# Peptides against a protein of PDB entry 6KZJ: the designs that were tried, part 3

Target 1, 71 residues: chain A of PDB entry 6KZJ
Amino acid sequence: SPDLLSEVSEMKQDLIKMTAILTTDVSDKAGSIKVKELVKAAEEEPGEPFEIVERVKEDLEKVNEILRSGT

## One batch from the design tools (peptide; made by RFdiffusion4, then SolubleMPNN)

Design b2_p14_1_s2 (from b2_p14_1 with V6L)
Fold by OpenDDE base, seed 5:
Structure b2_p14_1_s2 (fold): chain B 71 residues (1-71), chain A 14 residues (1-14)
Amino acid sequence: as target 1 above (71 residues)
Amino acid sequence: SLLKKLLALEKKLE
């Protein structure tokens, strides 16, 4: 669906931007993310969209716990 | 990977 696609696309873009800001790599590839390679790797992600959404929710819940606890 | 899941989801929704 277009609304869900837009939301997922924005979440992806936000995550990429945050990663670039937080990275401390000082190499020539500093701040670079091999998105193309990740796209290919993403082809291996099993399940239909709904199943992937559930896993995304689970991951975000874990991130929230880490941020709240500091560990 | 969260990012991989988002990328996979995006592709499957297209």
Scores: peptide ipSAE 0.497, ipTM 0.904, DockQ to the pose 0.771
Fold by OpenDDE base, seed 1:
Structure b2_p14_1_s2 (fold): chain B 71 residues (1-71), chain A 14 residues (1-14)
Amino acid sequence: as target 1 above (71 residues)
Amino acid sequence: SLLKKLLALEKKLE
């Protein structure tokens, strides 16, 4: 679905932006995200889209807890 | 990773 694809693409882009903001290393290559490598590795991610969404939701909940509590 | 899962999801939605 193009609408779902667009939403996922936005989430991906937002996550990349947040990672860049949190990275404090001034080295040119130290904190770079190798998207090409992750794209290849993503082919190993098991499950249908709905199953992956559920795992993403769980991960985001964990991130939210860490940010809110600091632990 | 979370980003890998998002990339996998994006790929599977294409």
Scores: peptide ipSAE 0.491, ipTM 0.902, DockQ to the pose 0.824
Fold by OpenDDE base, seed 2:
Structure b2_p14_1_s2 (fold): chain B 71 residues (1-71), chain A 14 residues (1-14)
Amino acid sequence: as target 1 above (71 residues)
Amino acid sequence: SLLKKLLALEKKLE
């Protein structure tokens, strides 16, 4: 699904950008997100797309609860 | 991690 792929790609890009903003490492190369290495590591993520979507949903729900409650 | 899951999802949707 091109629409779903586009949505996931945008979510990924936003997360990467936010992580870069939050990092305190001012070195040109140190602390950078090694996306290509994470992509290789992501090959170990089990399940079909729908199953991964459910786990992403759970993670985002946890993030929302932390932001809302502060804990 | 959330990012790893998103990367995995993106890869599997391609």
Scores: peptide ipSAE 0.498, ipTM 0.903, DockQ to the pose 0.787
Fold by OpenDDE base, seed 3:
Structure b2_p14_1_s2 (fold): chain B 71 residues (1-71), chain A 14 residues (1-14)
Amino acid sequence: as target 1 above (71 residues)
Amino acid sequence: SLLKKLLALEKKLE
């Protein structure tokens, strides 16, 4: 679905921006995200789009709990 | 990771 693809692309873009802002890496690679390397690794991610969405939702739920509780 | 899952999802939707 082109609409779903656009939605996922925007989520990815926002996450990349957030990661760049929050990274504390002081190496020469500070602020550099190896996106193309992650893309290759992502080819190993199992499951159809629906299954991956469910795992994304699970991850976001855990993030939400951490932010809400402060732990 | 979350980012890797999003990247995988994006590729599989193409």
Scores: peptide ipSAE 0.489, ipTM 0.902, DockQ to the pose 0.796

Design b2_p14_1_s3 (from b2_p14_1, 4 letters changed)
Fold by OpenDDE base, seed 2:
Structure b2_p14_1_s3 (fold): chain B 71 residues (1-71), chain A 14 residues (1-14)
Amino acid sequence: as target 1 above (71 residues)
Amino acid sequence: DLLKKLLALEEKLK
């Protein structure tokens, strides 16, 4: 199924990009969410590809908020 | 693990 394959491939690519962002060498603030933990959780979470991508997006948003608030 | 799962799913969809 080429259409479904394309959709899954896009999800995979997005997940790879998000993971790359989360795995960057960043210093987490004390008492905040640890980026390393978010990456590990994203890599081990069960579910369908769409659900996994949505969880990664949520984690990325959390990281973004922490970084913005820490400035 | 997620990447492996996605790769496996892609292969099934071919």
Scores: peptide ipSAE 0.048, ipTM 0.579, DockQ to the pose 0.248; fails the geometry check
Fold by OpenDDE base, seed 4:
Structure b2_p14_1_s3 (fold): chain B 71 residues (1-71), chain A 14 residues (1-14)
Amino acid sequence: as target 1 above (71 residues)
Amino acid sequence: DLLKKLLALEEKLK
C-alpha cells in the first residue's frame, strides 16, 4: 500500500531526526570527546537510546524496501 | 521485535 509506505517512510525519517538529536545532545555535553567514539559506544550498548533508535531505523528501512519493491 | 524496540525507545527517550 502506498499509504503504508508513506507512513513507514515518515517514521523512518522521524527516527533519523531523533538519532541526530541524541548524538548532538551527547556531543554538546561531551566536550572534547569525539562524536564518533560516542556513537560507537552507544552502538555497543543495545539498551541506550541511540542504539535503540538506530536498530528501529534499520528495521524500518528494511520494511520500506520491502514495501517499495513489493518483495 | 520491532514493537518491543519502539516501546523501549519511548521509555528511554523520556
Scores: peptide ipSAE 0.045, ipTM 0.573, DockQ to the pose 0.137
Fold by OpenDDE base, seed 3:
Structure b2_p14_1_s3 (fold): chain B 71 residues (1-71), chain A 14 residues (1-14)
Amino acid sequence: as target 1 above (71 residues)
Amino acid sequence: DLLKKLLALEEKLK
């Protein structure tokens, strides 16, 4: 359904925004942490908010692909 | 589970 694809895309974009907020907040608090370092830290610590956002984003991408393929 | 992940995210962001 095109409506479901649009909804998933919107949710994905919202998650990207949330990821940006989390990374900038952590960067500001930690005093000049690079984005790549934050991503690595999230991968090493499962369950942190940033890592959860990335996992949800990945799942939404999978849902989007399934809906687009019609399977 | 996607729903569980969303709920976990909401709890951690509150």
Scores: peptide ipSAE 0.040, ipTM 0.566, DockQ to the pose 0.135
Fold by OpenDDE base, seed 1:
Structure b2_p14_1_s3 (fold): chain B 71 residues (1-71), chain A 14 residues (1-14)
Amino acid sequence: as target 1 above (71 residues)
Amino acid sequence: DLLKKLLALEEKLK
């Protein structure tokens, strides 16, 4: 349906934007967090589109913490 | 590939 298609397209756009942020040239400063691994996980993660977007948001928050604190 | 999966989902929703 058009409404569901529009919703999926919006989630796709959000995910693309988040992935673009994650692929920036950033140093991995956390032992358990690797930017390249987060990007790969976003590309291969199974689940519904909304679940994938929420996982990417969580990963983005972790990257933001590293950038803000340097740790 | 996530984008391919999303595009496939979009096709199923048409």
Scores: peptide ipSAE 0.047, ipTM 0.573, DockQ to the pose 0.190

Design b2_p14_1_s4 (from b2_p14_1 with S1D V6L E14K)
Fold by OpenDDE base, seed 2:
Structure b2_p14_1_s4 (fold): chain B 71 residues (1-71), chain A 14 residues (1-14)
Amino acid sequence: as target 1 above (71 residues)
Amino acid sequence: DLLKKLLALEKKLK
């Protein structure tokens, strides 16, 4: 689905940018997200797209709870 | 790893 793909791509891009902002490593290459390596590792992520979406949703829910409660 | 899941999802959607 192009709509879902666009949404996932935006989420990925935002997460990468946020990680770059939060990194404290000042080295030229340090703090850079090795996206290519993560893509390879991601090939082992089990499940069909719908199942992965559900796990992403669960992770985001946990992140939201931590940000809201501070714990 | 949330980013890994997103990357996996993106790849599987293509």
Scores: peptide ipSAE 0.493, ipTM 0.902, DockQ to the pose 0.788
Fold by OpenDDE base, seed 3:
Structure b2_p14_1_s4 (fold): chain B 71 residues (1-71), chain A 14 residues (1-14)
Amino acid sequence: as target 1 above (71 residues)
Amino acid sequence: DLLKKLLALEKKLK
């Protein structure tokens, strides 16, 4: 779906920006996200788009719980 | 890794 692809692309872009802002790494690689390497690794992510969406949802729910509880 | 999942999803949608 073109609409779903656009939504995923925006979420990806926002996540990359947030990761760059939140990183506390002081190494030479600070602020440098190896997106190309992640793209290659992502080819091994199992399942059809629907299954991956469900796992993304689960991850976001866990993030929400951590933010809400502080733990 | 959430970003990895998003990248996988994006590729599989193309």
Scores: peptide ipSAE 0.493, ipTM 0.903, DockQ to the pose 0.787
Fold by OpenDDE base, seed 4:
Structure b2_p14_1_s4 (fold): chain B 71 residues (1-71), chain A 14 residues (1-14)
Amino acid sequence: as target 1 above (71 residues)
Amino acid sequence: DLLKKLLALEKKLK
C-alpha cells in the first residue's frame, strides 16, 4: 500500500540521519552510507513484505530496549 | 541489518 511505502521510506530516511549524527568519522569517505550498494544487497533479503515487516518490528523492539536501558 | 530490511521492503512494495 502507498501508506506503508511512505512510512517505510520515512523510517529509512530517519535511520540514515541518525546514523550520520552518531558517526564521529569526518573523513570524506568514512562514515558514508553506500545506499545504492545496500539497495542491491537488499534484493537478497528473503520473504514477502509481511515477513520483512515482522523482522523490522523485531529490530525496532531491540532499538527501543537499547535506548530505554542504555545497554 | 535494519536499513537493508527497510530498503528491501521499500523495493518490494513498489
Scores: peptide ipSAE 0.491, ipTM 0.902, DockQ to the pose 0.784
Fold by OpenDDE base, seed 1:
Structure b2_p14_1_s4 (fold): chain B 71 residues (1-71), chain A 14 residues (1-14)
Amino acid sequence: as target 1 above (71 residues)
Amino acid sequence: DLLKKLLALEKKLK
């Protein structure tokens, strides 16, 4: 699904941007996201797209809770 | 890892 793929790609990009903004370490490689390594590791992520979406929703719910409450 | 899940999802959608 092109529409779902576009949405996932946007979410990925937003997450990477937010991580970069929140990291304050000035070291060259400190806090760097090894996307290439994660791409390879992602091949081991089990389940069909709809199953992964449910896990993503759960993770985002936790992120939202932490950001809203600070805990 | 949320980013890994998104990357997996993106790959599976292609």
Scores: peptide ipSAE 0.493, ipTM 0.902, DockQ to the pose 0.824

Design b2_p14_2_s1 (from b2_p14_2 with K3G V5L E13K)
Fold by OpenDDE base, seed 3:
Structure b2_p14_2_s1 (fold): chain B 71 residues (1-71), chain A 14 residues (1-14)
Amino acid sequence: as target 1 above (71 residues)
Amino acid sequence: LLGKLLALEKKLKE
């Protein structure tokens, strides 16, 4: 549904914001993750809802790597 | 956030 698509898109945007914060606040290893690349991905055509979810999942994995580098 | 993502993914697969 359009509501589901919008919700997933908003979650992706939130992940991008979180990634940007984490790359500045945690270890220098966070620099290996390109925040600008994630921003570009947010501006591209989202595609089908399932594809958006999979991209959000990948971004979440990147955020996890940032968090792990700080522990 | 992860929990919400997994819930949405499940909903899409149903």
Scores: peptide ipSAE 0.128, ipTM 0.667, DockQ to the pose 0.077
Fold by OpenDDE base, seed 5:
Structure b2_p14_2_s1 (fold): chain B 71 residues (1-71), chain A 14 residues (1-14)
Amino acid sequence: as target 1 above (71 residues)
Amino acid sequence: LLGKLLALEKKLKE
């Protein structure tokens, strides 16, 4: 349905935006994205994209270190 | 979040 498509698109876009913030050096005025606003919105709920991505990145970093060391 | 996204995409295809 159109509503489901919109919801999926929004979730995907939020995830992409937050991933970009965490993986690249961006300023609050980077492009059309208001980084500060996105960060604040994500911090309002523990399950928002920014916080989820942060946790995932931390976990992936740990996994990467284990794989790199072979231990 | 990724799991939820994939679940929604699956629903969209139903």
Scores: peptide ipSAE 0.063, ipTM 0.638, DockQ to the pose 0.146
Fold by OpenDDE base, seed 1:
Structure b2_p14_2_s1 (fold): chain B 71 residues (1-71), chain A 14 residues (1-14)
Amino acid sequence: as target 1 above (71 residues)
Amino acid sequence: LLGKLLALEKKLKE
């Protein structure tokens, strides 16, 4: 569904923004997290909604790692 | 955000 694609894409964009904000202050703790990679992935052909959801889930996990590193 | 993501994932699996 195009509406679902738009919603998932918006959530992904929010996650990328969160990651970018957090990594600027915790670059030493970023580890395997690459903001540039997330941005490039967003520019790539997203594919079907399920594929986008799985990518967003992975990005969310990365954001969680950033948050945990600060605690 | 996580809740919405999980909800969408479930919907896609239906």
Scores: peptide ipSAE 0.129, ipTM 0.672, DockQ to the pose 0.078
Fold by OpenDDE base, seed 2:
Structure b2_p14_2_s1 (fold): chain B 71 residues (1-71), chain A 14 residues (1-14)
Amino acid sequence: as target 1 above (71 residues)
Amino acid sequence: LLGKLLALEKKLKE
């Protein structure tokens, strides 16, 4: 349905933003939790948020391609 | 694929 497609598109955008936040070095400042360490920890544990986000992002991109191509 | 995506979304919210 159009409502479902809009929800998927919104989720894709949110996931891209979340990925950018988790992978950027601008948040890795003195006195804060190291973003790099969080990313590595998530890569070691497939069930951690970063890995979940990346998998969902990949699936959303596949959905987008299917919708664009009609195949 | 959509089913898997929704399952992952649910897992992310847990």
Scores: peptide ipSAE 0.077, ipTM 0.608, DockQ to the pose 0.103

Design b2_p14_4_s1 (from b2_p14_4 with S1D V6L)
Fold by OpenDDE base, seed 3:
Structure b2_p14_4_s1 (fold): chain B 71 residues (1-71), chain A 14 residues (1-14)
Amino acid sequence: as target 1 above (71 residues)
Amino acid sequence: DLLKKLLALEKKLE
């Protein structure tokens, strides 16, 4: 439906913004993983978008716990 | 890798 397409479009826009914030210049450090290589490797990430979202949520939960506990 | 997953998700939404 048009409403679902609009929702997906908004999600994509938010993901682009989040990715830009998390992406760092890898050329500053010797041996750093190039963004280009990360992009290519990301294409091999298995699963449908909804499955990847669930894994992202799980990772964010772990990050939150680490920040909260300090460990 | 969170960044890799985000990039994958973005790509699959294209």
Scores: peptide ipSAE 0.344, ipTM 0.861, DockQ to the pose 0.464
Fold by OpenDDE base, seed 1:
Structure b2_p14_4_s1 (fold): chain B 71 residues (1-71), chain A 14 residues (1-14)
Amino acid sequence: as target 1 above (71 residues)
Amino acid sequence: DLLKKLLALEKKLE
């Protein structure tokens, strides 16, 4: 549906933006490791659409926590 | 690839 497509697209953009912010700081090793882990997890066989969406939401939440904490 | 999988998800939702 259009509403689900819009939500997924927004989540994609947010994840890309947050990942870019974290990877620009080469001194933040902990952040870099976590970003790589999230990307790797997303590259695994994701399963059905709603399972993928829930995984992306979890990953976005983790990225947001890293951004807020600075670690 | 993350972006490829996200794009595949979007196609399934269309």
Scores: peptide ipSAE 0.045, ipTM 0.564, DockQ to the pose 0.263
Fold by OpenDDE base, seed 5:
Structure b2_p14_4_s1 (fold): chain B 71 residues (1-71), chain A 14 residues (1-14)
Amino acid sequence: as target 1 above (71 residues)
Amino acid sequence: DLLKKLLALEKKLE
């Protein structure tokens, strides 16, 4: 359905935005955790927000491709 | 699993 495809695409875009927020280097602003530390933490702990977002993004890409291809 | 994850994220993003 085109409406469902649009909804999935929008959610994918939102996940991209969330990924961008999670990968923002905040060390220059408030001395917060660096991007590389966030990535490392996500790799070691699959339940960390960055890894969750990336996995969901990947799943949404699968859904989007299925909907777009008609499969 | 995928559908449940999608629905959960949809709700979270609203």
Scores: peptide ipSAE 0.036, ipTM 0.545, DockQ to the pose 0.048
Fold by OpenDDE base, seed 4:
Structure b2_p14_4_s1 (fold): chain B 71 residues (1-71), chain A 14 residues (1-14)
Amino acid sequence: as target 1 above (71 residues)
Amino acid sequence: DLLKKLLALEKKLE
């Protein structure tokens, strides 16, 4: 359904925005800590908000591809 | 599983 595709795409975009907010917020508070290191640290901890957002984003991307391709 | 992740996200963002 095109409506479902639009909804999934919107949710995906929202998660991307949330990810960006989380990374920038952590970066601002981290001072000299490299953003890349923080991202990796978050990825190593599946319970952290950033990691959860990224995993959900990835899942939504998969859903979007399935819906778009019809596969 | 996806729902579980979404619920976890919601809770973490509060």
Scores: peptide ipSAE 0.025, ipTM 0.529, DockQ to the pose 0.136

Design b2_p14_4_s2 (from b2_p14_4 with S1D V6L E14K)
Fold by OpenDDE base, seed 1:
Structure b2_p14_4_s2 (fold): chain B 71 residues (1-71), chain A 14 residues (1-14)
Amino acid sequence: as target 1 above (71 residues)
Amino acid sequence: DLLKKLLALEKKLK
């Protein structure tokens, strides 16, 4: 699904941007996201797209809770 | 890892 793929790609990009903004370490490689390594590791992520979406929703719910409450 | 899940999802959608 092109529409779902576009949405996932946007979410990925937003997450990477937010991580970069929140990291304050000035070291060259400190806090760097090894996307290439994660791409390879992602091949081991089990389940069909709809199953992964449910896990993503759960993770985002936790992120939202932490950001809203600070805990 | 949320980013890994998104990357997996993106790959599976292609």
Scores: peptide ipSAE 0.493, ipTM 0.902, DockQ to the pose 0.824
Fold by OpenDDE base, seed 4:
Structure b2_p14_4_s2 (fold): chain B 71 residues (1-71), chain A 14 residues (1-14)
Amino acid sequence: as target 1 above (71 residues)
Amino acid sequence: DLLKKLLALEKKLK
C-alpha cells in the first residue's frame, strides 16, 4: 500500500540521519552510507513484505530496549 | 541489518 511505502521510506530516511549524527568519522569517505550498494544487497533479503515487516518490528523492539536501558 | 530490511521492503512494495 502507498501508506506503508511512505512510512517505510520515512523510517529509512530517519535511520540514515541518525546514523550520520552518531558517526564521529569526518573523513570524506568514512562514515558514508553506500545506499545504492545496500539497495542491491537488499534484493537478497528473503520473504514477502509481511515477513520483512515482522523482522523490522523485531529490530525496532531491540532499538527501543537499547535506548530505554542504555545497554 | 535494519536499513537493508527497510530498503528491501521499500523495493518490494513498489
Scores: peptide ipSAE 0.491, ipTM 0.902, DockQ to the pose 0.784
Fold by OpenDDE base, seed 2:
Structure b2_p14_4_s2 (fold): chain B 71 residues (1-71), chain A 14 residues (1-14)
Amino acid sequence: as target 1 above (71 residues)
Amino acid sequence: DLLKKLLALEKKLK
């Protein structure tokens, strides 16, 4: 689905940018997200797209709870 | 790893 793909791509891009902002490593290459390596590792992520979406949703829910409660 | 899941999802959607 192009709509879902666009949404996932935006989420990925935002997460990468946020990680770059939060990194404290000042080295030229340090703090850079090795996206290519993560893509390879991601090939082992089990499940069909719908199942992965559900796990992403669960992770985001946990992140939201931590940000809201501070714990 | 949330980013890994997103990357996996993106790849599987293509």
Scores: peptide ipSAE 0.493, ipTM 0.902, DockQ to the pose 0.788
Fold by OpenDDE base, seed 3:
Structure b2_p14_4_s2 (fold): chain B 71 residues (1-71), chain A 14 residues (1-14)
Amino acid sequence: as target 1 above (71 residues)
Amino acid sequence: DLLKKLLALEKKLK
């Protein structure tokens, strides 16, 4: 779906920006996200788009719980 | 890794 692809692309872009802002790494690689390497690794992510969406949802729910509880 | 999942999803949608 073109609409779903656009939504995923925006979420990806926002996540990359947030990761760059939140990183506390002081190494030479600070602020440098190896997106190309992640793209290659992502080819091994199992399942059809629907299954991956469900796992993304689960991850976001866990993030929400951590933010809400502080733990 | 959430970003990895998003990248996988994006590729599989193309």
Scores: peptide ipSAE 0.493, ipTM 0.903, DockQ to the pose 0.787

Design b2_p14_5_s3 (from b2_p14_5 with K3G V5L)
Fold by OpenDDE base, seed 5:
Formats: structure tokens, C-alpha cells, sequence
Structure b2_p14_5_s3 (fold): chain B 71 residues (1-71), chain A 14 residues (1-14)
């Protein structure tokens, strides 16, 4: 699990950085992604691996909604 | 960038 935790944590951090770039003046739904909340979530104690994965999935879903609306 | 994001999503989902 420690290797998985590190991988998911890095993935989440990459998502935050990419989301920040994508949400800058690109979509009407850009406001649905709160970058500040993503940053806070990344800095919080992860807890169990499942909780980390679920948080990342929720963030990905929000990004996906914006991407679909823009295309 | 989009390609990288999709790759991450795929890695997490699959």
C-alpha cells in the first residue's frame, strides 16, 4: 500500500496542477472546480488508501464534466 | 496536457 499511496498522491498533485491550467478562462463550468479545495485535500492527512482514491476520483469527475462541456 | 490528464485518469480507473 505505501507504493500505491505514493502513486495516488502524486497523481492527485498532478491533477491539481493541470486543473489549475485548464480552469483559467476555458469553460463556463470552471467555477465548479475549486482549486483551493483540491490543494487543501492534497495537503490533508490521507488516511486510508481508499479515501485518497475516492477523493481523486471525485476530482477527476469534476474535471471530466468541464472537459465534456467544452467540447 | 489533456493527454496526460487522460492517461492519469486511465491509470486510476483501470
Amino acid sequence: as target 1 above (71 residues)
Amino acid sequence: LLGKLLALEKKLEE
Scores: peptide ipSAE 0.077, ipTM 0.632, DockQ to the pose 0.064
Fold by OpenDDE base, seed 3:
Structure b2_p14_5_s3 (fold): chain B 71 residues (1-71), chain A 14 residues (1-14)
Amino acid sequence: as target 1 above (71 residues)
Amino acid sequence: LLGKLLALEKKLEE
């Protein structure tokens, strides 16, 4: 349905925003972005884009450790 | 790891 597509699009956009914040924050380029506020908002409900990004980051870290252990 | 996240972001934009 069009409403579901709109919702998915919004989630996608939010995920991109969260990813951008995380990637720039580690580079000290967060600027005036209120990272703490966005983190708190994302923690309100499971499955929010920030939480998804954090899980993906964690999974990638795990994969990296596995690969490094095998080399 | 950061590079991989950037790659995922780029993939989401597609």
Scores: peptide ipSAE 0.040, ipTM 0.563, DockQ to the pose 0.079
Fold by OpenDDE base, seed 4:
Structure b2_p14_5_s3 (fold): chain B 71 residues (1-71), chain A 14 residues (1-14)
Amino acid sequence: as target 1 above (71 residues)
Amino acid sequence: LLGKLLALEKKLEE
């Protein structure tokens, strides 16, 4: 339904924001390390918060696509 | 998905 689509989209956006917060926090502490390297390092540790956020974000994106397509 | 959200919550609470 449109209401569920809106809810899922909002949750997805919130997770994107959380991802940004996590990456900026880590990058601030890391100093010289690039954000893309942090993302890469995070991919190697699937149990860490960033990786969890990314997986949830991806799942919500898929749900959003299903709801938007009506299928 | 729900399990991932729960895991995220727990990790962020640490």
Scores: peptide ipSAE 0.036, ipTM 0.547, DockQ to the pose 0.145
Fold by OpenDDE base, seed 2:
Structure b2_p14_5_s3 (fold): chain B 71 residues (1-71), chain A 14 residues (1-14)
Amino acid sequence: as target 1 above (71 residues)
Amino acid sequence: LLGKLLALEKKLEE
């Protein structure tokens, strides 16, 4: 379905953007209003790319911790 | 996750 394809494509693009923001920014400082707006907009609605990326990031951190500790 | 999204996108294109 073309409408569903467009929705998935937009979701993918948003997820890529959020991943870049959340994984490369070592500081809590958003470099621009647009970046801050994207983060806020995604945070306001559960299930949006921000929420998904945060869950994935948390899971990866847990995996890394397990690998580092060996337990 | 991105891999899953790409797979879904490709499936929708079929």
Scores: peptide ipSAE 0.044, ipTM 0.613, DockQ to the pose 0.221

Design b2_p14_6_s1 (from b2_p14_6 with L1M V7L)
Fold by OpenDDE base, seed 2:
Structure b2_p14_6_s1 (fold): chain B 71 residues (1-71), chain A 14 residues (1-14)
Amino acid sequence: as target 1 above (71 residues)
Amino acid sequence: MDLLKKLLALEKKL
């Protein structure tokens, strides 16, 4: 369906932007995030896209809880 | 780091 393909395309674009934001500061320091190694390690992440989305959601919920509670 | 790996994995699979 064209609507579903459009939605997936938008989600992909947003993920690329978020990834860029998260990795932008890391390229400047030799001891920081090695993007190439992270990309390779990401290939081992199991599951279909929807399963990964659910795991990402759970992680973000945990981050939000930590920020809210201070613990 | 785990969250970033998941995001990169998701990006690659889309």
Scores: peptide ipSAE 0.388, ipTM 0.882, DockQ to the pose 0.503
Fold by OpenDDE base, seed 3:
Formats: C-alpha cells, sequence, structure tokens
Structure b2_p14_6_s1 (fold): chain B 71 residues (1-71), chain A 14 residues (1-14)
C-alpha cells in the first residue's frame, strides 16, 4: 500500500541519518576508518531486514544494560 | 563495529 511504502521510506531515511552519525563518531575516535570495508562487510550480513532489526534491538538492549549497570 | 555493519546492511536491504 502507499502507506507501507511511505513507512519504509521514512525508516530508510532515519537509518541513513543514524549511519551518518555513527560513521562520524567512529571516524573521530578511531582515526582513518575504512568505511568502504565496513560497507562491503555489511553486504555479508545475513537475513531479511526484519531479522537484522531483531539483532540490532538485541545489541541495543545490551548497550542499555551496560549503561544502566556501569558494567 | 558490528552494530554499524548491521545498520549498513539494513540500509542496503531497504
Amino acid sequence: as target 1 above (71 residues)
Amino acid sequence: MDLLKKLLALEKKL
């Protein structure tokens, strides 16, 4: 539906923004980051978008726990 | 790095 296409487009736009922030932050901290190599490695990430989202959520939950507990 | 790879993969697949 047009509504679904709009929702996916918005999600993609937000993802691009988050990716830009992360690449900038990592580049500032780690010096010359080979972003091109990260992009190539990302192409090998298995699964459909919904499967990748679930793995991202799991990683973010781990980050949240570390921040909350301090360990 | 792994989180970034997943985000980049997601961007490519959308």
Scores: peptide ipSAE 0.383, ipTM 0.879, DockQ to the pose 0.491
Fold by OpenDDE base, seed 5:
Structure b2_p14_6_s1 (fold): chain B 71 residues (1-71), chain A 14 residues (1-14)
Amino acid sequence: as target 1 above (71 residues)
Amino acid sequence: MDLLKKLLALEKKL
């Protein structure tokens, strides 16, 4: 349905924005991050989109825990 | 880096 395609498109747009922010931040800190190499390595990331989303959620939860606990 | 790789992978698969 058009609604499902719109929802996926919005998620993709948000992901692009997040990727750009993270890429810029790590580039500023690491000096020379080869984005092309990261993209190639990302193509080897296993699983369907929903499986990757779950792993991203787990990582973000760990980040939140570290920020909350200070450890 | 791992989170960034996952985000880039997700972007490619969407």
Scores: peptide ipSAE 0.388, ipTM 0.881, DockQ to the pose 0.481
Fold by OpenDDE base, seed 4:
Structure b2_p14_6_s1 (fold): chain B 71 residues (1-71), chain A 14 residues (1-14)
Amino acid sequence: as target 1 above (71 residues)
Amino acid sequence: MDLLKKLLALEKKL
C-alpha cells in the first residue's frame, strides 16, 4: 500500500531526527562513547521494526516513570 | 544507550 510506505517513511524520518539529537547529546557528554560502536551494536538488535518499537515504548515508559517519581 | 541502540536499529530496518 502506498499509504503504508508513506507511514513507514515518516516514522523513519522521525527516528533519524531522534537519533541525531541523542547522538549529539551523548557525544557532548561522553567523549568516550564511540558512535560507530553504537551503530554496530544496533545492527545486532533482534526483531522486526514493530517489535523494536514496542521495546522502545517500554523504555520510554520507564523514563517517564523515573522523571515523574524522581527515582 | 540501549534506547539509542534500539532507535538506530529501527532506522536500519526501515
Scores: peptide ipSAE 0.383, ipTM 0.880, DockQ to the pose 0.491

